Peptides against a protein of PDB entry 6FRK. Designs and how they scored, part 261

Target 1, 411 residues: chain A of PDB entry 6FRK
Amino acid sequence: NEEVLNAMLKEVCTALLEADVNIKLVKQLRENVKSAIDLEEMASGLNKRKMIQHAVFKELVKLVDPGVKAWTPTKGKQNVIMFVGLQGSGKTTTCSKLAYYYQRKGWKTCLICADTFRAGAFDQLKQNATKARIPFYGSYTEMDPVIIASEGVEKFKNENFEIIIVDTSGRHKQEDSLFEEMLQVANAIQPDNIVYVMDASIGQACEAQAKAFKDKVDVASVIVTKLDGHAKGGGALSAVAATKSPIIFIGTGEHIDDFEPFKTQPFISKLLGMGDIEGLIDKVNELKLDDNEALIEKLKHGQFTLRDMYEQFQNIMKMGPFSQILGMIPGFGTDFMSKGNEQESMARLKKLMTIMDSMNDQELDSTDGAKVFSKQPGRIQRVARGSGVSTRDVQELLTQYTKFAQMVKKM

## One batch from the design tools (peptide; made by RFdiffusion4, then SolubleMPNN)

Design b2_p26_2_s2 (from b2_p26_2, 15 letters changed)
Fold by OpenDDE base, seed 4:
Structure b2_p26_2_s2 (fold): chain B 411 residues (1-411), chain A 26 residues (1-26)
Amino acid sequence: as target 1 above (411 residues)
Amino acid sequence: EKEKEEKALEELLKRFLELQEELEKL
């Protein structure tokens, strides 16, 4: 039993290291999991794998919880939010995403560009802010970020803005001059929250980077970016551990809407390859897929029609970028989130829907759609002609439908 | 590639259905 436990813990530790979880945290987790598992309960025939996974999940949840309540803006007050982070972390894009998030929630939100170091920083912020219809401030002539930040904060305070987001300079290296500039800006504007933006793709460097920022500025919140890429997000645990600050949001793509409130359980489930069940639940609920209750009742009765499959494809298409949907589904590895496979998969779904658009209600609503087509092969030819596809493509769709309907009958 | 894509779609739907069942339990 101990050998089996040690083997399974070795696999979990390897997977966590491959997910960019810091080696110190992985060691600590391994010891905590070993201490939490009663070896006597493992003798009782309990699924050893499920028990280890649950223990690992519980310890990862503790690692992403700093034990500190996240700062939240106060409605009707002036809330100054300062962003800090390295160049390329997605900081400037994340400022715009956060501003847009609060604007959509009915907050009077604005953006300040206090990045004087990067050429075109203000133009980039202005472009993003203008697209999102977010008020912005910055200078083309002022080189002191303290002056720009102070003037911008004062301006937007006087205009009764509720959310005032200040983007600061990022550098490629942890330079003392950057940290002094951040301290000078922070002292001048007196932010209510300092947000550290971290790129998840920096892997094992997350701890050292996050610590360097926390040792210099009063980081109170973390935002993790590029969780749509090859990064499995294990670096986020390192950022929480180093900053002792909660993750408040995650960036999940390049679009301004590819930004969501951080949820501990979904994130850990995704990190373990269990999928983001809760985030998919929320996303399904946000889509008001009320028509799903009728579908779910049919599915419970082992009924599945071509229309039900069409509605599921519509739902998948509405859920957003296919890579994000796949990344939310348990058991879809990162290989399915490759940008190439997304476009092909979406094109395939659209093709399947176009074939179904050429079906009649009798074909769509039949509890045995494949049998309707098998009894009258002329239907396949009609649908193929109507959708501009081969009879083979229609047969492939019917084969897929049959597999799905058989799967539903086994659920 | 087609077989991998078919398996992916089957697994997608399976997991989607499993998620719908979990949605109803909440």
Scores: peptide ipSAE 0.006, ipTM 0.282, DockQ to the pose 0.160
Fold by OpenDDE base, seed 5:
Structure b2_p26_2_s2 (fold): chain B 411 residues (1-411), chain A 26 residues (1-26)
Amino acid sequence: as target 1 above (411 residues)
Amino acid sequence: EKEKEEKALEELLKRFLELQEELEKL
């Protein structure tokens, strides 16, 4: 029994190391799991694998909990949020995502670019802010980040903004001058929260990076980025352990909507490859897929129209990246969809929708749309001209629709 | 209610997977 336990723990430890969990945390977890497993319950013929998985899950949940309550903004007050992190961590993109998140929740939100080191930092922030209709401040001429941050915070305080986000320079870990600059900015603006942005893909370096920031700046919150890649997120455990600060949000892609509040239970379930059924249910409920009961009923009756296919493509596009949805399903790894295939698939869906936008209600609502087009080939030419595509592209769409409609009829 | 939501989700996911497999064949 102890040999079987040691073998299973070795497999779990290997999987956690492959998920970028720190070697010290994996060793400590192994000892804690061994102490938590009653060998007598293992003798009773209970599923030893499930018991080990549950014990591992419980110890990982403790590692993600810093024992500190996350800071939350106060409604009707001015809340200053300072962002810190390495160059390439996704810090600037994450500032825009957080600003957009609060704006969508009905907060008066703004952005300040205090990154004077990176050429084009202000242009990037301005572009992201303008697309999201978020007010922004920065300078093309001022080189002191303390002046820019102070002036921007004062301006937006006077304009009664509720969420004031300050983006700082991202540099390499070894520059003491960067940490002094960050401390000077923090002392000047007196932030209510300091957010450390960490890239999940840096693996075993997460602990040493997060610690270096916490030792110099009073980090109170962590945001983990690039959880849409090959990174299983084990570095997040190292960040919590090093900063003693809660993870408040995760970045799950490049889109402004690829940003969600951190949930401990779903994250650990995903890390173990158990999937995130709860997060998937929440995502489905956020999409108001209850309005699709009528569609589910039509599909149960073997009815599938081009309009029903169009509505499905709209739902797919609203769900966000397929990689995120699939990565929430048990047994589907993050590797199932490469980022390149996803953007290409979304571009293909948009092209198909543009073809369907040139169809009429008789074509869209027909229970046999392909037969409507086959009976009157002039419809294909009309739709092709209306959508700016070839007649071949319309025939390919109708071929796809016919395959789906045949699958639905066999259900 | 939760079992209905879970079944509706499983059916939806199955359809999305079938949709994806057909989109990858294009």
Scores: peptide ipSAE 0.006, ipTM 0.278, DockQ to the pose 0.023
Fold by OpenDDE base, seed 3:
Structure b2_p26_2_s2 (fold): chain B 411 residues (1-411), chain A 26 residues (1-26)
Amino acid sequence: as target 1 above (411 residues)
Amino acid sequence: EKEKEEKALEELLKRFLELQEELEKL
């Protein structure tokens, strides 16, 4: 029982590290999970895995809960929300998304561009705000962000705006001058909430970045961006830990509507891949993919054939819409297949399978399939003719197979 | 484009294999 627990915890820890969860948090989670699991209860025939998953889930819930209630705007009051974050974090886009979110909820919302450092920052904000019909303020001539922020906040306070969002300068590096500018802006406008915007794709750097912002300005909220990408969002846990501030929203794409209130349960489920794994387990069980044991035994021996690759493509195709499968595969960001590319990727898989359908059993079952074809180039020509493709397409398939077989040998 | 497609398929199969391993563990 303890060996099984240790094995499962090792895997969960690996998955969390691959999800960009900070090594310290993963280690602490492992210790907390071990302490929370009664090995005697595991002996009583409870599904050991469900217990471990539940314990892991419970500890992850604690990691995303800073124990501080999220700030919420007060209706009929003037709420000043200052945004802070690095350049490329999606801060400016997130300001527009948040403004649009509140506007759609019937809040009188406006945007202030206090980014004087980036050329065209105001034009970009103005374009986004105009498209969303959000009132905006900024300057083409004023270079002091404190003046712009103060004047913009005063203007919109006088016009009885309820949500006043201030976008600040972001730099590529943590520079003392940036932090001093942010502090001066914060001191001048006295924001009701300071929102740190973090790019989920920065991985292990999330903790250090989030801490650097919190050490300079009173960050009270976190927004995580680019959770549509390959980033599993493990860096969000690091940001919560470092800022001691709740995640309030997530950015899930480039569109102004690709913005959602943070929900702990769906986020942790996605982070663990549990919703994807459970849905995939249910789908694998429904599909009676009984041949998985034989495949994994071969994979454990570093054996991978063209037939094994074909069977995997069949399994992927049986799982249904490729976008759902990719969404279900731990660490596939939704960006890997834009909804438009699903049909194209399925067509590519079908093309590869059609090439393999023209192979013989000796070619399919060879542990060195590429070498079988390299020794007898006439096989490539036969397969190309049989599948109606070029000899180049067959060579490309064999090149892909060779790369996969090399990955399997490293597993 | 083709290199991106190859990398995409590589990543897909890698994760499918990782997922199969995670599924056997479930």
Scores: peptide ipSAE 0.010, ipTM 0.313, DockQ to the pose 0.184; fails the geometry check
Fold by OpenDDE base, seed 1:
Structure b2_p26_2_s2 (fold): chain B 411 residues (1-411), chain A 26 residues (1-26)
Amino acid sequence: as target 1 above (411 residues)
Amino acid sequence: EKEKEEKALEELLKRFLELQEELEKL
């Protein structure tokens, strides 16, 4: 029994290391799991794999919980949120995402660019803020980030803004001058929250970087970026351990909407390759796919049209990168998320939609679209010419539709 | 009702993904 436990723990530890979980945390987790597993209960014919997975899950949940309550903004007050992090961490993009999140929740939100080091930092923030209709402040002439941050905070306080987000300079290396500048900005504006932005793709370097920030500035919150389908979420555990600060949000892509509140259970489930069904449901509900009720009702009756298929392709395209959706579904492992397959799959979906755009309402709304085309083969040639594709491509689409419609009829 | 809608949506997505895997094999 102990040999079997050790073998299974070795596989789990390998998977966690492959997920960029820090080697010290993996060792500690292995010891904690060994101490938590009653070997006598394992003898009773319980699924040893499920028991080990549950023990691992429970210990990972403890590693994500710093035991500190996350800071939350107070409604009707002025809340100053300072962002800190390395250049390329996604800090500037994350400032805009957080501002947009609070704006959509009905908060009076603004952005301040106190990054004087990066050429075009203010233009980038201005572009993002203007696109999202978020008020912004910055300077093209002032080079002192303390002056810009102080003036911007004072301005937006006087205008009764509730959420005041300050973006700071990021550097490529741990330079003492950067930490001194961040400390001077923090002392001048007295932020209610300091958010460390960390790139999940830096892997095993997450601990050392997060620690270096915490040792110099009072980090109170963490945001983890680049948790798209390729990102090994294990660096997030290292950030929590090093900063002793909660993860408050995650960035899941490049779009301004690719930003969500951090949830412990879905995150650990995804890290273990169990999928994120709850996050998928939440994301589908946020998209207000109002037409899904009508589709679900049709599917329950075994009815499925080419239009219903087109609308579902549109819905999938609205949900964002298909890799993110796949990575939320149990059993679609990380291997399906190759960037190459996603662009190719999206190009194929767009090609199928372009074929359907050349169909008429009689073809699209038929409960047996394939029979409409089989009875009048001239329709296939019309659609092929209208969409600029081969008659074979149209026949392949109709074959796919027929397989799907047969599957719906068996439900 | 909400749990039935969630399950029906999960089944729909699963079927759509099965369709995509078939489209990737084409």
Scores: peptide ipSAE 0.010, ipTM 0.338, DockQ to the pose 0.024

Design b2_p26_2_s3 (from b2_p26_2, 14 letters changed)
Fold by OpenDDE base, seed 4:
Structure b2_p26_2_s3 (fold): chain B 411 residues (1-411), chain A 26 residues (1-26)
Amino acid sequence: as target 1 above (411 residues)
Amino acid sequence: SEKKEEEALEKLLKLFLKLLEELKKK
């Protein structure tokens, strides 16, 4: 039993290391899991794999929880949020995502660019802010980030902004000059929250970087970026361990809406390849699929048309990157779709929709669309010509539709 | 190519089934 436990723990530890979880955390987790597992209970014929997975899950949840309540902005007050992080961490993009998040929640939100070191920093922030219709402040002439930050914060305080986000300079390396500048900015504007932005793709370097920031600046929150379908989530654990600060949000892609509140359990479930069912439910609810009572009634009766399939493909495309959505389904690991496979899958969906755009209402609204085409083969040739595809491509679509419709009938 | 396409389709199918399950709960 101990040999089996050690073998299974070795596999889990390898997977966590491959997910860029820090080696110290993996070692600690292994010992905590061993201490939490009753070997006698494992001998009694319980599913050893499920017990180990549950123990690992529980210990990972503890590693993501710093035991500190996340800072939250106060409605009707002026909340100053300072962003810190390395260049390339996605800090500037994340400032815009957070501003957009609060704006959509009905907060009076603004952005300040206090990055005077990077050429074009203000232009980048201005472009992002303008696209999102977020008020912004910065300077093309002032070189002191303390002056810019102070003037911007004062301006937006006087204009009764509730959320004032300050983006700061980043560097490629930990430099004492950067930390001194950040401390001077923090002292001048007296932020209510300091957010460390970390790129998940830096892997094993996450701990050392997060620690260096925490040792110099009072980091109170963490945002992890680039948690798309290819990003390893293990760096997030390292950031929490090093900063002793909660992860408040995650960046899940390149779009301004590819940003969500951090949830510990869904994140750990996804990290372990268990999927994120809760996040999938939330995304389904955001699409307001329930507003289509007619579709729900059809599905309850096991009815499914080509139009219903078309509408579902549109909904899938609106959920964001296909790799992320698949990664929310249990048994689809984060690596289950490489970037190449995602583009191919989206191109395939678009191709299927283009074929259906050449169908008529009788074909789309038939409860047995495949039978309509089988009874009149000339329809296949018409649709193929209309969509610029082969008759084989139309037949493949109808075969796929038939598989979907059969599954709906079994539900 | 065909095997990758079949795997991608199976993934889409699983996603779709999960969406349908959530729609049926409402």
Scores: peptide ipSAE 0.024, ipTM 0.537, DockQ to the pose 0.091
Fold by OpenDDE base, seed 1:
Structure b2_p26_2_s3 (fold): chain B 411 residues (1-411), chain A 26 residues (1-26)
Amino acid sequence: as target 1 above (411 residues)
Amino acid sequence: SEKKEEEALEKLLKLFLKLLEELKKK
C-alpha cells in the first residue's frame, strides 16, 4: 500500500511541477498528503486514486489560503488602490479591468497613471479608460510619479470617487530604484490596498518575484494575469506563499471583460485537470443562450440547421478564449489547447462561418442542409465562389455539419 | 497540416456538444 501511494504521489507531484507549482510547495504538499492519508482506509477497497486526488485537492486549497481576509472596498468611502508589478505583467491592463469591474458594480471609479518611465504608458491607460468610459488622470509633462499620484488622488477625492486606482511604473528587472519609487508613492498617497500583479506565465520565477515585491512593498492583495489556458496556474500558489496575501482576481485574457473574482475551488479543480463545469455553466448562462426558445425546441426534436451551427459558433466566440473554455470541460486540461492550436481552431471556425455567410436562407434553414447541396451541386460552386474557397472546403463543411447534426440527434 | 485541422475540428465538436448538453438540461 505504501509503495502504491508513493507511486501515485510521484505522478501527482510530476503533474504539479509541470503545472509550474514551486518545488518547495510540491514537497510540502507531498508530505502533508502522505500524513493525511490513512493507509488503513486505503486497504478497505476504496478507490485509491480518488482518495489521493481528494487529499491533494484539500492540501492545494490550503496552499491558496494565506489565512488573511482579502481587503474589500467600503461603499461611500474613498478607497485608494495602488498597483505594483513588473513591466509586462499586465499591470496597466489589469488596472483598467479592475476599474471596469467596479464601475459595472455601480462604484464611482477612476484611474491614475503614475507610470512616468514607460513611453506611452499614459496614452495606453487613456485609451483603455476612454473605451471603458472611466475617468482618468495623468501627465505628459510631469516626470515625478509622486506628484502625479498625489495630485490625481487629491483631485478624485475632492470629486467624491469611491474607487481610486493608481498604476505605478514597472521595470523589466527588480531594481532598487523602482522599489524606492513605489515606496515614495505609497507614502504620499497612503493607499488602502496595495495590489501586486503577477504574470502566471513566468512559471518557477513567480516565487522569487513575488518575494522580492513583498520584501520591499507592503503587498496586501495579489492579481494573477495571463490565465488564458497557457499558464498552468501553479505560479498562483507561489505568489500566495511568498506574499502571504490572498489572490483577489484573475485575468483570463486580453479583453476588458476577461477578469473575474478569484474562486479557490474552481481554480484548484482546473489546475488538477478536473475542469470547471460550474464556471462553464455560468458562462453559458451569461450568454443567455436559453433565451433562444426556438433553438432549444429544435434541439429537443433533434433538428439542427446550418444557421443553428453558425449561431452556436458565434456564441462560442463570445465566451472568450477558446482554450480557457475547453479547460473548463472535464478531461480537457489547461494544456489541451496550445496557443498555436487555439489560433488554428479560431481560424478554422472563422473560415467555416465565412463559407456559411455565402449561403442563402434556404440552405441555412434546411433541416437537411447536406441534402439541399447534394440535390443541386451548383449551390456548392456558388458558395465556394462567394466565400473565396474551394468546392472541397464547402464539401468538408457539409460533411462536418452532417456529423454535428447526427450527434445532436443522438443526444 | 491536415492532422492539426482535424484535431482543431474535434476540439470544436467536443465543446459544441458540451454546450448543447447544457442547453438541453434547461
Scores: peptide ipSAE 0.024, ipTM 0.533, DockQ to the pose 0.117
Fold by OpenDDE base, seed 3:
Structure b2_p26_2_s3 (fold): chain B 411 residues (1-411), chain A 26 residues (1-26)
Amino acid sequence: as target 1 above (411 residues)
Amino acid sequence: SEKKEEEALEKLLKLFLKLLEELKKK
C-alpha cells in the first residue's frame, strides 16, 4: 500500500511540477497528503486512486486559501483599488477588465493611469476605457505618478465614484525605484485594496516575484492573468503562499470580458486536468440557453440548420476563449489550443458568420441547407457577392455545415 | 426532469466539442 501511494504521489508531483507548481509546495503537499491518507482505509478496498486524488485536491484547496477573507468593495462608498505588478503582467488590461466587471454590476467605476514610465500607457488605458465607456483620468504632461494618482482619486471622489482603480508603473529592471514609487503612490492615495497582478506564464518565478511585491507594499489581493491555455496556473499557488493574500479574479484571455471571479474548486480541477464541468454548465446557463429547448429538440430529431449552426457559433463566441472552454472539459488539456490557433479560430468563426449573414431565411432554416444551394447554384454566387467572399468560401461553409449536420444525426 | 436537462446539456456539450474539434483541424 505504501509503495502504491508513493508511486501515485510521484505521478501527481510530476504533473504539479509540469503545471508550474513550486517545488517546495509540491514537497509540502506530498508530506501533507501522506499524513492525511489512512493506509488502513486504503487497504479496505476503496479506490486508492480516487482517495489519493481527493487528498491531493483537498491539500491544493488549502494552498489557494490564505485563511484571509478577500476584500470586497462597499456599495455607496468610495473604494480606491491600487494595482501593482510588473510590466507585461497584464496589469493595465486587468485594470480595464476589473473596471468593466464592476460597471456591468452597476457600480460607478473609473480608471486612473498613474503609469508615467511607459510611453503610451495613458493612450492604451484611454483606448480601453473609451471602448468600454469607463471614465478615466491621466496626464500627458505630468510625470510624477503620485500627483496624477492623487489628483485622479480626488477628482473621482468628488464626483462620487464607487470604484476608483489606479494603474501604476510596472518597470521590469528598476525594482527598487519601482517599489519606492509604488509605496509613495500607496501612501498618497491610501487605497482600500492593493491588487497584485501576476502573469501565470512566468511559472517558477511566481513565488520570488510575488514575495518581492509583498515585502514592499501591503498586497491584499491577487489577480492571476494569462490563464489562457499556456499556463496551467500552478504559479497562482506560489503567489498565494508568498503574499498570504487571496486570488480575487482571473484573466482568461485578451478580451475585456475574459475576466472572472476566482473560484477555488474549478481552478484546482483545471490545475489537475479534471476540467471544470461546473464552470462549463455555468457558462452554458449564462448564455440563457433556456430558449434552446427548441434546439435541443431539433438535435434529438437529428435536425440541424444553418441557423442552428450560426446560433451555436454565437454561443461559442459568447462563452469566451476556445482555450478556456476546452480547459473546462475533462481530458482536454489546457494546451489543446495554442493562443495563435484561438485567434485564428475566432476569426474563422466570424468569417463563417459573415457569410451566413448574407443568406436568406429559406437558406438558413432549411433542414438540408446544402441541398438548397446545390439545387440553385445562383444562391452561392449571391451569398458570395453579399459577404465579399469567393464562391469557394461559401462552398467550404456548406461542406462544414454538412459535416456538422451529419455529426448531429449520429448523436 | 433534472436528468433530461443533464442529458440534453451533455449532448449539447458533445456537439460543442465536435464543433471545436472541427474548428481546430484547419
Scores: peptide ipSAE 0.021, ipTM 0.436, DockQ to the pose 0.025
Fold by OpenDDE base, seed 5:
Structure b2_p26_2_s3 (fold): chain B 411 residues (1-411), chain A 26 residues (1-26)
Amino acid sequence: as target 1 above (411 residues)
Amino acid sequence: SEKKEEEALEKLLKLFLKLLEELKKK
């Protein structure tokens, strides 16, 4: 029994290390799991694998819980949120994502660029803020980040903004000068929350980086970025352990909408390769696919049209990054789509939709669209010309549609 | 490129089928 437990724990430990979980945390987890498993209960014929998985899951849930309640903004107050983190962590992009999140929730939100070190920082923030219609402040002439932050915070307080996000200078390395500048900014603006932004792709370096920030500034929240198809997010556990601060949000892609509140259970399930069935159900429910009684009824009858395929492609595109959706599916590892393959897949979906935009209602609503085109080859040529593609591209679409329609008929 | 495209499509098909399965459970 102990040998079987040790073998299974070795497999789990290997998978956690491959997920960028810190070696110290993996060792501690192994000891905690061994202590939590009653060897007598394992002898009773219960599925040993399921018991170990449950024990591992429970201990990982504890590792992402710092035991500290996450800071939340107060409605009708001025809430100052200061962002800190290394250059390349996605900090500036994350400021815009958080601002947009609160704006969509009906908060009066603004952005301040206090990054004077990077010449293009203010232009980048201004571009992101303008696209999202978020008010912003910064300077092209002021070089002191303390002055910019103070003036911007004062301005937006006087204008009764509820969420005031301050982006600070990100350095390439942990330099004492950076930490002194961050402390000066923090002392001047007195933020209600300091958010550390961490790149999940840094792996084993996450602990040392998160600790260095926590030792210098009062980090109260963590945001983990680049939780796309490349990073399993094991570094997030290291950030929580080092900062003793909750993960409040995750960045899941490059788009302003690729940002969600952190959920512990789905995150751990994904980390273990169990998928996120709950998050998939939530996303399906957000699409109101249940309200499409007409689609469900067609599917029950094994009917599937080119229009039905088009609508499903629109729904998939609305669900966000395809790599994330696949990562919610049990047995589809995060490695199943590289970031390059995702952009290529989305470009392909858009190309297929553009071809279908050149189809008529008779073609789109046919229960056998491929047969309609096969009977009248002139339709293929018309659609190809209308969409600016080859006749081969239209034939490939029809071949794909036929595969989908055959799968629906077998369901 | 064609092989990567075919793999991407197969992934999309599998996702779509799973979404349909979840819709049928209701």
Scores: peptide ipSAE 0.023, ipTM 0.501, DockQ to the pose 0.090

